Peptides against a protein of PDB entry 6FRK. Designs and how they scored, part 290

Target 1, 411 residues: chain A of PDB entry 6FRK
Amino acid sequence: NEEVLNAMLKEVCTALLEADVNIKLVKQLRENVKSAIDLEEMASGLNKRKMIQHAVFKELVKLVDPGVKAWTPTKGKQNVIMFVGLQGSGKTTTCSKLAYYYQRKGWKTCLICADTFRAGAFDQLKQNATKARIPFYGSYTEMDPVIIASEGVEKFKNENFEIIIVDTSGRHKQEDSLFEEMLQVANAIQPDNIVYVMDASIGQACEAQAKAFKDKVDVASVIVTKLDGHAKGGGALSAVAATKSPIIFIGTGEHIDDFEPFKTQPFISKLLGMGDIEGLIDKVNELKLDDNEALIEKLKHGQFTLRDMYEQFQNIMKMGPFSQILGMIPGFGTDFMSKGNEQESMARLKKLMTIMDSMNDQELDSTDGAKVFSKQPGRIQRVARGSGVSTRDVQELLTQYTKFAQMVKKM

## One batch from the design tools (peptide; made by RFdiffusion4, then SolubleMPNN)

Design b2_p28_4_s4 (from b2_p28_4, 24 letters changed)
Fold by OpenDDE base, seed 5:
Structure b2_p28_4_s4 (fold): chain B 411 residues (1-411), chain A 28 residues (1-28)
Amino acid sequence: as target 1 above (411 residues)
Amino acid sequence: SAAEKAAREEKLRQLGIELILEELKKKK
């Protein structure tokens, strides 16, 4: 029994290391799991694999819980949130995502660019803020980040903003000068929360980086970025362990909506390759697909049109990256689609939608759209010309539609 | 292969739509 346990734990430990979990944490987890498993229950013929998976799951849940309550903004007050992190961590993009998240929740939100080191930092923030209709502050001429941060915070406090997000300079390496600048900014603006932004793709370097920030600045929250890629998120465990601070949000792509509140259970389930059914349900609920009563009634009657397919493609595109959607399905690992395959799949969906944009209402609303095109081949040529594609591309779309329509009829 | 890639992408699109359809059916 102990040999079987050790073999199974070795497989789990290998999978956790491949998920960028820190070697020290994996060793500690192995010891904790061994101590938590009742060998007598293993002898009783229970599914040893399920028992080990459950024990591993419980220990991983403990590793992402710092035992500290996350800071939350107070409604009707001015809440100053300072962002810190390395260059390339996604910090500036994450500032915009967080601002947009709070704005969508009905908070009066603004952004301050206190990055004077990176050329075009203010232009990037301004571009993101303008697209999201978020008020912003920064300077093209002021080189002192303390002055910019102080003036911006004062301005937005006087204008009764509730969420004031300050983006700071990132550096390529941990430099003492960077940490001193961060401390000077923090001392000047007196932030209510300091958020460390970490890239999940840096793997085993997550611990050392997170620790270096926590040792110099009072990090109270962590945001993990780039969880849409090859990073399985094991570095997040290292960040929590090093900072003793909760993960509050995760970034799951490049879009401003590719940002969600951190949930422990779904995250650990995904890390173990168990999927995230709850997160998939939540995403489906956020799309308000239930409001499409007309679609539900059609589907109940086995009716499916090209327009219905177009609307479903729009919904899939709104759910975020295909890699993330697949990663929510049990048995589909994050490795099933590389980032390159995801972009290609999204480009293919956009191409299919562009073909359908060249169809007329009679073609789109037919319960047998493929038959409409088969009866009048001139329609295929018209649509192909209108969308700038080959007649073969239109035929491939119609073949795909026919497969979906057959699935709906069997449902 | 390019054919295996296209087949995986097709299966993904099918699964994504099937999941949406199943969730829509379960809620009513």
Scores: peptide ipSAE 0.007, ipTM 0.269, DockQ to the pose 0.057; fails the geometry check
Fold by OpenDDE base, seed 4:
Structure b2_p28_4_s4 (fold): chain B 411 residues (1-411), chain A 28 residues (1-28)
Amino acid sequence: as target 1 above (411 residues)
Amino acid sequence: SAAEKAAREEKLRQLGIELILEELKKKK
C-alpha cells in the first residue's frame, strides 16, 4: 500500500517537474500530500487514487493562493499601476492588454512608457496604445525614467484618469542598476500596485527571477504571460511562492484580447493538461449560440455525444485564436498545441469533423459513442472508408471522444 | 520512454479531471 502510494506520488512529482514546477515546491507538495493521505487513510478506507488526487489538488490550490487579497482599483480614484519584469517577459504588451481590459470595463485608462533603456520602447507602446485607442505618454528625448514617469503620472492625474499604467525598463539579466531604477521610479510615483510580469516559458528560472524582484521592490501582484499552450505554467507557482503575491491576470496569446482574469481552477486544470471546461463554457456563452443552454445542461448531467463534440468543434473554428480554445478542451490542449502551429491544429480539427461527417445519427447521438463502435467494429471500417481515413484515425478520434466523455461524466 | 511519458501525462490528466470536477461540484 505504501509502495503504491509512493509510486503514484513519484509519477505526479515527475509530471509536475515536466510542467516546470520548482523542485522545492514539488518536494513540499509530496510531503504535504503524503501527510494528508496518511491521516485520511487511517480514518475512512477511501480509494487511495481518489485520496491522492484530492490531496494533490488541495495542495496545488494552496500553491497558487498566497493568502493575501488581490489589489483592485477604486472607481473614481486615481490608481497608479507600475509594471516590472525582465525584457522578453511580455511586460509592454501586457501593459496594453491591462489598459484595454479596464477601458472595455468603462475605466478612464492611460499608458506611460518609462522605458528609456530599450531603443524603440516608446514607439512599440505608442503603436499598441494607438491600435487600442488608449491615451499614452512618453518621451523621445528624456533619458531619465523617473522624470518621464513623474511627469506622465502628474499629467494623467490632472486629467482625472482612473487607471494610470506605468511600463518600466526591462533587462535581459537581473542587474543591480535595473533594481535601483525601479526603486527610484516607485519612490517618485508612489504606485498603488506593483505588477510583476513573468514569462511562463522560462521554467525553473521563475523562482530566482521572482525572488530577485520581490527582494528589491514591493511586488503586490503577478501577471503570467505566454500561457498559449507551449508553457505548462508551473513557473507561475514559483512566482506566487517567491513574491507572496496573487496572480491577477494571465496572457494567453499575442492579440490584445488574449488576456483574462486569473482563475485558480482553470489554471490548475491547464497545468495538469486537463483543459478549462469552465472557461470553455464561459466562451461558448459569450458567443450567444442558440444551443448553448442545451449543451451546458448536457455537460451538467455528464452527457456528451459525438454530435456535441462536432458542434463544439464548429464553434471552436468560429471563435478565433484556436490555440486558446483547444487548450480549454480536455485532452486536446497539450497534444494539439505541442505538435504543431495553429494551422496544423485547425487541419486536425477539420480532419476529425470529416470523420464525424461519415457517421450516422445513431453513432453521433449515442451517449456512449465509443461503445457503439466497439460492439460493431464494422462501423469503424464504414466510417474510415466514407471519410477517406485509416481505421486507426477513427480509433484515435473515438479514444479522444472517450477521454472527453469520461471527463464530462465526472463533472 | 515516450510511452512512459504518455502514461504519466494521462495519469495527470485523469488526476486533474477529478480535481476540477470536485471543485465545480463545490461551486454548485
Scores: peptide ipSAE 0.005, ipTM 0.269, DockQ to the pose 0.019; fails the geometry check
Fold by OpenDDE base, seed 3:
Formats: sequence, C-alpha cells, structure tokens
Structure b2_p28_4_s4 (fold): chain B 411 residues (1-411), chain A 28 residues (1-28)
Amino acid sequence: as target 1 above (411 residues)
Amino acid sequence: SAAEKAAREEKLRQLGIELILEELKKKK
C-alpha cells in the first residue's frame, strides 16, 4: 500500500512540477498528503486514486488560502488601488480589466497612469480607458510618478470616484530604483489595497519575484495573468506563499472581459487537469440566455433554427477566448488549445457565421433548415458562392446544424 | 408559472453547455 501510494504521489508531484508548482511546495504537499492518508482506510477497498486526488486537492486548496480575508472595496467610499508588478506582467492591461469589471458592477471607476518610465504608457492606458469609457488621468510632461499619482488621486477623490486604480512603472528586472519609486508612490497616495500582478508564464520564478515585491511594498492582493497560455497557474501557489496575500482575480486572455474573480475550487480543479465545469456553467449563465424568450419558447417545442445556432455562436464568441472554454472542460488538457488552436477555433466559428450570413431569412428561420436546403440544392450553391466557400463547407455546416437540432429535440 | 420559467432557463443553460461541448469535441 505504501509503495502504491508513493508511486501515485510521484505521478502527481511530476504533474504539479509540470504545472509550474514550486518544488518546495510540491515536497511539502507530498509529505502533507502522506500524513493525511490513512493507509488502513486505503486498504479497505476505497478507490486509492480518488483518495489521493482528494488529499492532493485539499492540500492545494490550503496552499492558495493565505488565511487572510481579501480586501474588498467599500461602496460610497474612495477606494485607492495601487498596482505593482514587472513590465510584461500584464499590469497595465489588468488595471483596465479591473476598472472595467468594477464599472460593469456599477462602481464609479477611474484609471491613473503613474508609469513615467515606459514611453507610450499613458497613450496605451488612454487608448484602453477610452475604449472602455473609463475616466483616466496621466501626464505627457510630468516625469515624477509621485506627482502624477498624487494629483490623479486627489482629482478623482474630489470628483467622488469610488474605485481609483493607479498603474505604476514596471521594469524588465527587479531593480532597487523601481522598488523605491513604488514605495514613494505608495507613501504619497496611501492606497487602500496594493495589488501585485504576476505573469503565470514565468513558472518557477514566481516565488522569488513575489517575495521581492512583498519585501518592499505592502502587497495585500495578487492578480495572476496569462492563464490562457501554457501556464497552468502553479506559480500562483508560490505567489500566495510568498506574499501571504489572496489571489483576488485572474486574467485569462487579452480581451478586457478576459478577467474573472478568483475561485479556489475551479482554479485547483483546472491546475489538476480536472477542468472547470463550474466556471463553464458560470460563463454560460453570464450570457443571459434567459433574456431570449423567443429562443426559450422554441427550445420548449424542440425547435432549433440556423438563426438560433448563429446566435449561439455569437454567445460562444462573447464567452471570450476558446482556450478558456476548453480549459474548463474535463479531459481538454490546457495544452489542447495552443494559441494557434484558439485562433483557428475562432476562425472556424467566424467561417460558419459567414456562411450563415449568406443565407436568407427563410433558410435561417426554418425549423428544419437542413430540409430547406435538401429540397432545393440550388440554395447550397447560392450560399457557397455568396460566402466564398465550397458547397461541401455548406453541407458540413448543415450537418452540424442537424446534430444540434437533434440534441435540442432530446432535451 | 415561476417553476416553468425556471425549468426553461435550466434547459437553455443545458443547451448552451452542450453546444459548447459539441463544438469543443470537434477539436479533439
């Protein structure tokens, strides 16, 4: 039994190391799991694999819980949130994502660019903020980030903003000058929360980086970015361990909506390759499919049209990057959607939508769209020519539609 | 009824999940 346990733990430890979990944490987890597993209970015919998986899951949950309650903004107050992190961590993008998140929740939100080091930092922030309709502050002439941050915070406090996000300078390396600048900014604006932004793709460097920031500034929250890539997010465990601060959000792509509140259970499930069915359900629910009374009534009658399929593809496109959706499904490993596969996936959906854009209302709104095309094959040729695709591509779309329509009839 | 509405909303949720799953399975 001990040999079997050790073999299974070795496999789990290897998988965790491949997920960028720090070697020290993996060692500690292994010993904690061994101590938590009763070998006698394992002998009683319990599924040894499930028991080990549960023990591993439980210990990983403890590793992402710093035992500290996450800071939350207070409604009707001016909440100053300072962002810190290296250049390329996604810090500036994450500031915009967080601002947009709070704005969508009905908070009066603004952005301050206190990055004077990077040329075009303010232009980038301004572009992102303008696109999201978020008020912003910065300077093209002031070079002191303390002055910009202080003036911006004062301005937005006076205008009764509730969420005041301050983006700071990043560097390519951990530099004493960067940390001093961050400390000066923090002392000047006295933020209610300091958010460390960490790139999940830096792997084993997460611990050392997170520690370096925590040792210089009072990091109270962590945001992990680039969880849409090959990074399984094991570095997030290192960030929590080093900062003793909770992960509050995760960045899951390049879009402003590719940002979600951190949930421990889904994250650990994803890290273990178990998928995130809960997150998939939540994303499906966020589409407000219930607002489509016409679709509900059709589904009640087992009706499904090509237009209904088109609308579902639009909804899938609104869920964000396909890589995120795939990573939520059990047995779709995080590696299954390389960045290339995501673009190809989106291109495939767009191609299908382009084919449907060449259909007429009679074809789109038919309760048996495939039968409309089968009765008049000339429609296939028209749609193919109109969309610049082969007749085979149209037939493949109709075959797919028929499968979905059959699924709806079984519901 | 409120119960019939909730049942319809649940069917839509299930459909959304299944449609996504079927699109995703085609990539496997």
Scores: peptide ipSAE 0.023, ipTM 0.493, DockQ to the pose 0.117; fails the geometry check
Fold by OpenDDE base, seed 2:
Structure b2_p28_4_s4 (fold): chain B 411 residues (1-411), chain A 28 residues (1-28)
Amino acid sequence: as target 1 above (411 residues)
Amino acid sequence: SAAEKAAREEKLRQLGIELILEELKKKK
């Protein structure tokens, strides 16, 4: 039993290291898991794999919980949020994503560019802010970030903004001058929250980077970016450990809406390759499938038509990036996160919908659509010709419909 | 009832998940 435990723990530890989890944290996790597993319970014929997975999951949840409540903005107050992080961390993009997130929730949100070091920083922020219709402040002439930040914060406080996001200068490396500048800005504007933005793709460097920021500025929140790439997010655990601050949001893509509140359980599940079932559920709920009373009534009776399938394909297409959906499904590895696979999926759904666009109401609204086509094979040929597809493509659609209809009958 | 509504919402949710899963399985 101990040999089996050690072998399985070795595999888990290897997978965590490959997920960019810090070596020290992996060692600690291994010890904690060993201490938490009752070897006697493993002897009783319980699924050893499930037990170890549960113990690992529990200890990973502890590692991502700093034991500190995340800061949240207060409605009707001016909340100043200062962003800090290295250049290339996605900090500036994340400022816009956070601003857009709060704006969509009905918060009066604005952006301040206090990055005077990088040429074109203000133009980039202005472009992002304008595209999202977010008010912004910055200067083309002022070189002191303290002045820009102070003036911008004062301006937006006077205009009763609720969320005031301040983007600061990044650097390519840890530089004392950067930290001094950040401290001067923080002292001048007195932020309610300091957000450290970390790139997940830096892997094992996450600890050292996060620590360097925390040692110089009072980081209170972490945002992890580039979790849509090859980065498995293990560096996020290092950031939490080093900053003693919660992860509040994650960046999940290049778009302004590729941004979500951090959830511990889904994140750990994804880190372990279990997928994000909770996030998939949330995305399905966002489709407002419950607003279709006619569909609800049909489902209640175990009825499913080709029209119902068409409507579900429309809903799937509204879920946004298929790459994100794929990454939420257990057993769909990181390779399914490629943009190429998304376009192919969308093209496939569109092809199926185009075939259904050539069907008549009798075919679409039949509770046994496959039987309608089987009784009159001439319908398949008509639909095939109408859609510019083969009779085989229509038969494949009908086969797919039959599978879905069988699932609905089992529900 | 609120319970019946919740049960219907859960069925719709499950259907949406299964439809997605079946479309995605065809990529493998």
Scores: peptide ipSAE 0.008, ipTM 0.348, DockQ to the pose 0.142; fails the geometry check

Design b2_p28_5_s1 (from b2_p28_5, 12 letters changed)
Fold by OpenDDE base, seed 2:
Order: C-alpha cells, then sequence, then structure tokens
Structure b2_p28_5_s1 (fold): chain B 411 residues (1-411), chain A 28 residues (1-28)
C-alpha cells in the first residue's frame, strides 16, 4: 500500500513540476498528502486513486487560498486599482480586460496610463480603451508617472468614476528604480487595491518575481495571464505563496473578453487535468435551462432522442465559445481551446443541426432514432437530400447520436 | 475533426466517460 501511494504521489509530483509548480510547494504538498491519507482506510478496499486524488486536490486548494479575502470594489465609490508587473506580463492588456469586465457589469470604469518608460505605451492603452469604449487618461509629454497618475485619478474621481485603473511601467529586470517609481505612484494615488500581473508561462521564475514585487509594494491581488491552452498554471500557486494574495482573475487569451474571475476549484481541476466540471455546471446553469427539466427527466429514464441532441447542440451554441466549454470537460486537451478549432466545431454543430432540421417528428422523437433509420434506409436518403448532404454525413450523425444515447442509457 | 477525436476520446476513455456521466448527474 505504501509503495502504491509513493508511486502515485511521484506521478502527481511529476505532473505538478511539469505544470511549473514550485518544487518547495510540491514537496510540501507531498508531505501534507501523506499525512492526510489514512493508510488504514486505504487498506479497506477504497479506491486508493480517488483518495489520493482527493487529498492532492484538497492540498492544492489550500495552496491557492492565501486565507485572505479578495478585495472587491464598492459600488458608488471611487475604487483606485493600481497594476504592477514586469514588461511582457500582459499588464497593459489586463488593465483593459479588467476595465471592460467592470464596464460590462455597469461600472463607470476608466484607464490611466502611467507608463512613461515604454515608447508607445499610451498609444497601446488608448487603442485598447478606444476599441472597448473605455475612457482613458495619459500624456505624450509628461514623463513623471506620479504626475500622470495623480492628475488622472483626480480627474476621474471628480467625474465620479467607480473603477479607476492605473497601469504602471513594466521593466524586464528587477530594477530598484522601477520599484521606487511604483512606490511613489502608490503613495501619491493611495490605491484601494494593488494588482500584480503575472505571466503563467514564466514557470519557475514566478516565485522570485512575485516575491520581489511583494517585498517592495503592497500587492493585494494577483492576476495570472496567458493561461491559454499551453499555459502551465503552476506559476499561479507560486505567486499566491509569494504574495500571500488571492488570484482574482485569469487571462485566457489575447482578446478583451478572454478574461474571467478566478475560481479555485475549477483551476485546480484543470491543473490536474480533471477539467473544469464546476465551471461547466455553472455555465450550463447560467443558461436559463427552464426548458431542461423535461430533458433531465428523460435522461433520468435513460431516454435520449435526436431532438434532445438537437436541443443540446442549441444550448452549446448559446453557451458561447464551444472551445471554452470543451476546455472545461476533463481530459480535453488544451488544444481544443484554440479559436480555430472553435469555429470549425461550431460550423460542424450547425451542419449537424441542419441535417436534423430535415428529419421528421417520428425520427426526432424516437428513443431509438438510429433503429428507425436502420429499419427504413430510405429515410437516410430523404434526410440527405433535404439537407443537401451525403448519406454518409447522415450516417455519421446517427453514429454520434447512438454513442450519446448509449452513454445516457448507462447513466 | 478535433471534435470527432474529442467525442471519441470521451466515449473511449472510461474515466472521462464516468466523469461526463457524473457531470450529467450533477445537472439533475
Amino acid sequence: as target 1 above (411 residues)
Amino acid sequence: SKYEKLINEIFSNKELRDEFLELLKSLK
């Protein structure tokens, strides 16, 4: 039993290290998991794998939770949010994403560019802000970030903005001058929250970078960027450990809408390759599935029709980016999160729906739709002609339906 | 298509299938 435990823990530790989790955290997790596992319960024939996975999951959740409540903006107040982070962390893009997120929620939001070091920083922020219709402030001539930040914050406070986001200079190196500048800006504007933006792709360097920022400025929140399909989420754990600050949001791509509130459970599930089942459930529940009670009742009885499949495809299409939904299902490789695959997948769903639009009620409402078509092959030809597809395309649809219906029967 | 591979992976992998079934059960 101990050998099996050690082998499984070695595999998990390897996976976590491959996910850029800091070696110290992985070591601590291994020790904590070993202490949390009751070896006597493991002897009783309980699924050892599930027990270890649960223990690992629980300890990872603790590593992501700093025990500090995330700062939240107060409605009707002027909330000043200062962004800090290295150049290339996605800080400027993340400022725009956060501003857009709050604007979409009905917050009066603005952006300030206090990055005087990087040529074109203000142009980049202005371009992003203009595309999102977010008010912005900055200067082409003022070189003191303290002056720009102070003037911008004062302006937007006087205009009763609720969310005032200040972007600061990012540098490639941990330079004392950068930290001094950030401290001067922070002292001048007195931000309600300081957000450290971290690039997840930096891997093992995340701890040292996050610590360097925390040692110089009062980082209270973390945003992790570049958590696209290839991004190893392990750096996020290192940032939380170093900053003792919660992750508040995740950047999941390059677009302004590729931004979501951080959820601990889904993130850890995804980190372990278990997918984001909870986030999928939440997204499915956010669909006003008032019409799904009838479907749920049919699924309870192991009934699944072609109409039920059609309705599910409609629901998937309503959920938004199919790639985001698929990336939430366990074991779906991150390659499914690519936008190119989403359009192809949506086009395919639409094609399947077009085939089903050529089916009659007897075919759609049959609990054994595949058998209806197998008994009368002329139906396949009719549907193929009606939808402008090959008989093979209809057979492929029926094969997919049969697979789904078999899963539902096993539920 | 990647979608077919996906469906095939969900349906061929018992663990993913069981997780998908648990998901569908949680929607009940």
Scores: peptide ipSAE 0.000, ipTM 0.258, DockQ to the pose 0.035; fails the geometry check
Fold by OpenDDE base, seed 4:
Structure b2_p28_5_s1 (fold): chain B 411 residues (1-411), chain A 28 residues (1-28)
Amino acid sequence: as target 1 above (411 residues)
Amino acid sequence: SKYEKLINEIFSNKELRDEFLELLKSLK
């Protein structure tokens, strides 16, 4: 039993290391999990794997909780939010995403570009802000970020803005000059919140980077970016541990809407490859798929038609980037839909829908669509000709439908 | 919602989840 436990823990530890979780945290987690598991209860025939997974999940939840309440802006006040982070972390894009998030919530929001180091930083911020219709400030001539930040904050305070976001310079390396500049900006504008933006893809380097920022500036919040890539976000645990600051938001893609409030449970579930059931539910609810009460009632009765499948494919296509939807489904890891495979998968869904567009109402609305086609093989040939596909493609669709319908009947 | 309950039911059942995942993999 101990050998089995050690083998399973080794697999979990390997998976966490592959998810960019810091080796020190993985070691500590392994010890904590071993201490939390009663070996006698594991002997009783309980699913040892589920017990270990639950223990690991609980310990990961503790690692994401810094034990401090996240800062929240106060309505009707001027809230200054300063962004800090390395170049390439997605900091500038994240400033725009956060500004857009608050604007959509009815906050009077603005952006300040205090990045004087990177050529075109102000143009990039201006482009993003203009697309989102967010007021912005910056300079093409002023080279001191302290002056730009101070003037911008003063301007927007005088105009009674509620959310004032300040984007600062990033560097490729930890340079003392960068941290001195950040400290000077922070001292000048007196931010209510300092947000460290971290790229999830930097893996094991997250701890050292996050610590270097926290040691120089009073980081109070973390935002993790690039969680749409191959990175499972294990570096986020290192950032929380090093900064002792909560993750407040995550960036989940390149679009301005690919930004969401951080939720501990979904994040840990994704990290473990369990998917994001809660985030999937939230996205489905945002689509007002509640109009599918009729579909839900049919599914509860084990009824599933080709039309119901067609409507589900339409819903999947409406949910946004198919890669993000699939990445929310348990067992669909981040690698399941590489960006290249998303277009192919969407094209495949569209092909399936095109086949169904060539079906008649009797075929679409039959509770046993596969049987309708099996009884009259001429229907397959008609649909194949109508949709410009092979009879094999129609048979493959019907096979997929049959698998769905069987799954629904088992519910 | 009723949909949340259904999704939770599907994903709580390992067999249904695995079948669903296999099905989605076949759509690739």
Scores: peptide ipSAE 0.000, ipTM 0.316, DockQ to the pose 0.109; fails the geometry check
Fold by OpenDDE base, seed 5:
Structure b2_p28_5_s1 (fold): chain B 411 residues (1-411), chain A 28 residues (1-28)
Amino acid sequence: as target 1 above (411 residues)
Amino acid sequence: SKYEKLINEIFSNKELRDEFLELLKSLK
C-alpha cells in the first residue's frame, strides 16, 4: 500500500512540476498529503487513486488561499487601484479589462496611464479605453509618473469617479529604480489597493518575481494573466505564497471580456487536468439559458433538430472564446484549442450557422433533418447557393448533425 | 438547475463524455 501511494504521489508530483508548480511547494504538498492519508483507510478497498486526488486537491486549495480577505471597492467612494508588474505581464491590457468589468457592473470607472518608460504605453491605453468607452488620463509630455498619477487621481476624484485605475511602468528586470518609482507613485496617490499582475507562462520564476514586488510595495491583490495558453497556472500558487495576497481575477484570453473573478476550486481542477465543470456550469448559468428547459426536455426524449443544434452554436458563441469552454470540459487539455485555432473554430461555427440560416423551418425543425435532405437532394443545392458554400460543406454539416443526433438518442 | 443536472449526467457517463469529446474534436 505504501509503495502504491509513493508511486501515485510521484506521478502527481511530476504532473504538478510540469504544470510549473514550485519544487518547494510540491515537496511540502507531498508531505502534507502523506500525513493526511490514513493508510488503514487505503487498505479498506477505497479507490486509492480517488483518495490521493482528493487529498492533493484539498492541499492545493489551501495553497491558493492566503487566509487574507480580498479587498473590494466601496460603492459611492473613490477607490484608487494601482497596478504593478513586469513588462509583458499583460498589465496594461489587464487595467482595461478590470475597468471594463467594473463599468459593466455600473461603477463610474476611469484609467490613468502613469507608464512614462514604455514608448506608446499611453497610446495603447488610450486605444483600449476608447474602444471600451472608458474615460482616461495620461500625458505625452510629462515624464514624471508621480505627477501624471497625482494629477489624474485628483482630476477623477473631483469628477466623483468610483474606480480609479492607475497603470505604472513595467520593466524587464528587477531594478531598484523601478521599485523606487513605484513606491513614490504609491506614496503620492495613496492607493486603496495595489494589484500585482503576473504572467502564468513564466513558470518557476513567478516566486522570485512576486517576492521582489511584495518586499518593495504593499501588494494586496494578484491578477494572473495568459491562462488561455499552455500554461496550467502552477506559478499562481507561487505568487500567492510569496505575496500572501489573494488572486482576485484571471485573464483568460486577448479580448476585453476574457477576464473573470478568480475561483479557487475551478482553478485547481484545471491545474490537475480534471476540467472546470463548476466554471462551465456558472458560465452556462450566466447566459440565462433558462430557455433551455425545452431543449433539455427534447434531449431527454432523444429529439435533436438542426434548430436545436443552431441554438447550441449560438449559446457557445455567447459563452465567449470556445477555448475557454473547451478548457473547462474534463479531458480537453489546454492544448485542444491553440490561440490560432480559436478564431478558426469560431469562424467554422459561424460558417455552420450561416449554412443553417439558409435552411427552411421544415428542414430546421425536422427530428431527422439529414433524412429530409437525403430524400430531396435539391434542398442541399438550394442551401449551398443561399449560404454561398459548396454542396460538400452542407453534406459535412448534415454528417456532423447526424453524429450529434445519434449521441442524443443514446442519452 | 435542470441544465446542471444534464451537464453532470453527460460528464458522469464516460461513454457519453468520450462521444462528446470525439464530436468536439471533429469540429476542429
Scores: peptide ipSAE 0.000, ipTM 0.301, DockQ to the pose 0.099; fails the geometry check
Fold by OpenDDE base, seed 3:
Structure b2_p28_5_s1 (fold): chain B 411 residues (1-411), chain A 28 residues (1-28)
Amino acid sequence: as target 1 above (411 residues)
Amino acid sequence: SKYEKLINEIFSNKELRDEFLELLKSLK
């Protein structure tokens, strides 16, 4: 039994290391799991694998819990949120995402660009803020980030903004000058929350980076970015351990909507490659997909039409980037939709939908849509002309539909 | 295509399919 436990723990530890979990945390987890597993219960014929997975899951949940309640903004107050992090961490994009999140929740939100070091930082913030209709402040001429931050905070306080987000300068590396600048800004504006933004893809460097920021400024919250990439987010555990601060949000793409409140259980499930079933549920529920019942009933009967496929593509497109949805499905590696492939995949879905928009109700509602087209090849030519695509593209769609319909029949 | 492979992987995996169906059922 101990040999089996050790073998299974070795596999789990390998998977966690491949998920960018810090080697120290993996070692500690291994010890904690060993101590938590009752070998007598394993002897009773319980599924040893499930028991180990549950013990691992429980210990990972503890690792993402710093034991500190996350800061939350107070409604009707002026809440100053300072962002800190390296250049390329997604900090500036995350400022806009957070502002947009709170704006959509009915908070009066604004953005301040206190990044004077990066050329075009203010233009980038302005572009993002304008696109999201978020008020912004910054300067093209002031070079002192303390002055910009102080003036911007004071301006937006006087205008009764509830969420005042301050983006600070980043560097490509940890530099003393960056840390001194951050401290000066923090001292000047006295933020209610300091958010450390971390790129999940930096792997084993997460601990040292997070610690360096926490040692200089009072980081109270963590946001982890680029969880749509190859990074499974194991570095987030290192950030929590180093900062002793909760993860409050995660960035799951480049779009302004690719931002969600951190949930421990879904995150750990995703980290373990179990998928984010709960996040998928929540996302599907947010879409108010009233037609899900009708679809489920059709699927139970092994019926799947081109219309049903079209509706599923619409649902996928409404859920946001296909990468997010896929990353929520168990066994879909984060690798499936690399960022470059997401736009291409969405463009492909849109192309397929455009082809289906040129189909008639008889074609769309047929339980064997492919057979309708095979019996009357002139339909393919009509649809191709109507959608501005080749007959080959229509045939490819019908081939995909046929594969789907065959899968549904096996359900 | 990479997309076809994906869709096939999602729906060909019985466990994923069953979990997805259970998920859809839990949305009721």
Scores: peptide ipSAE 0.000, ipTM 0.253, DockQ to the pose 0.036

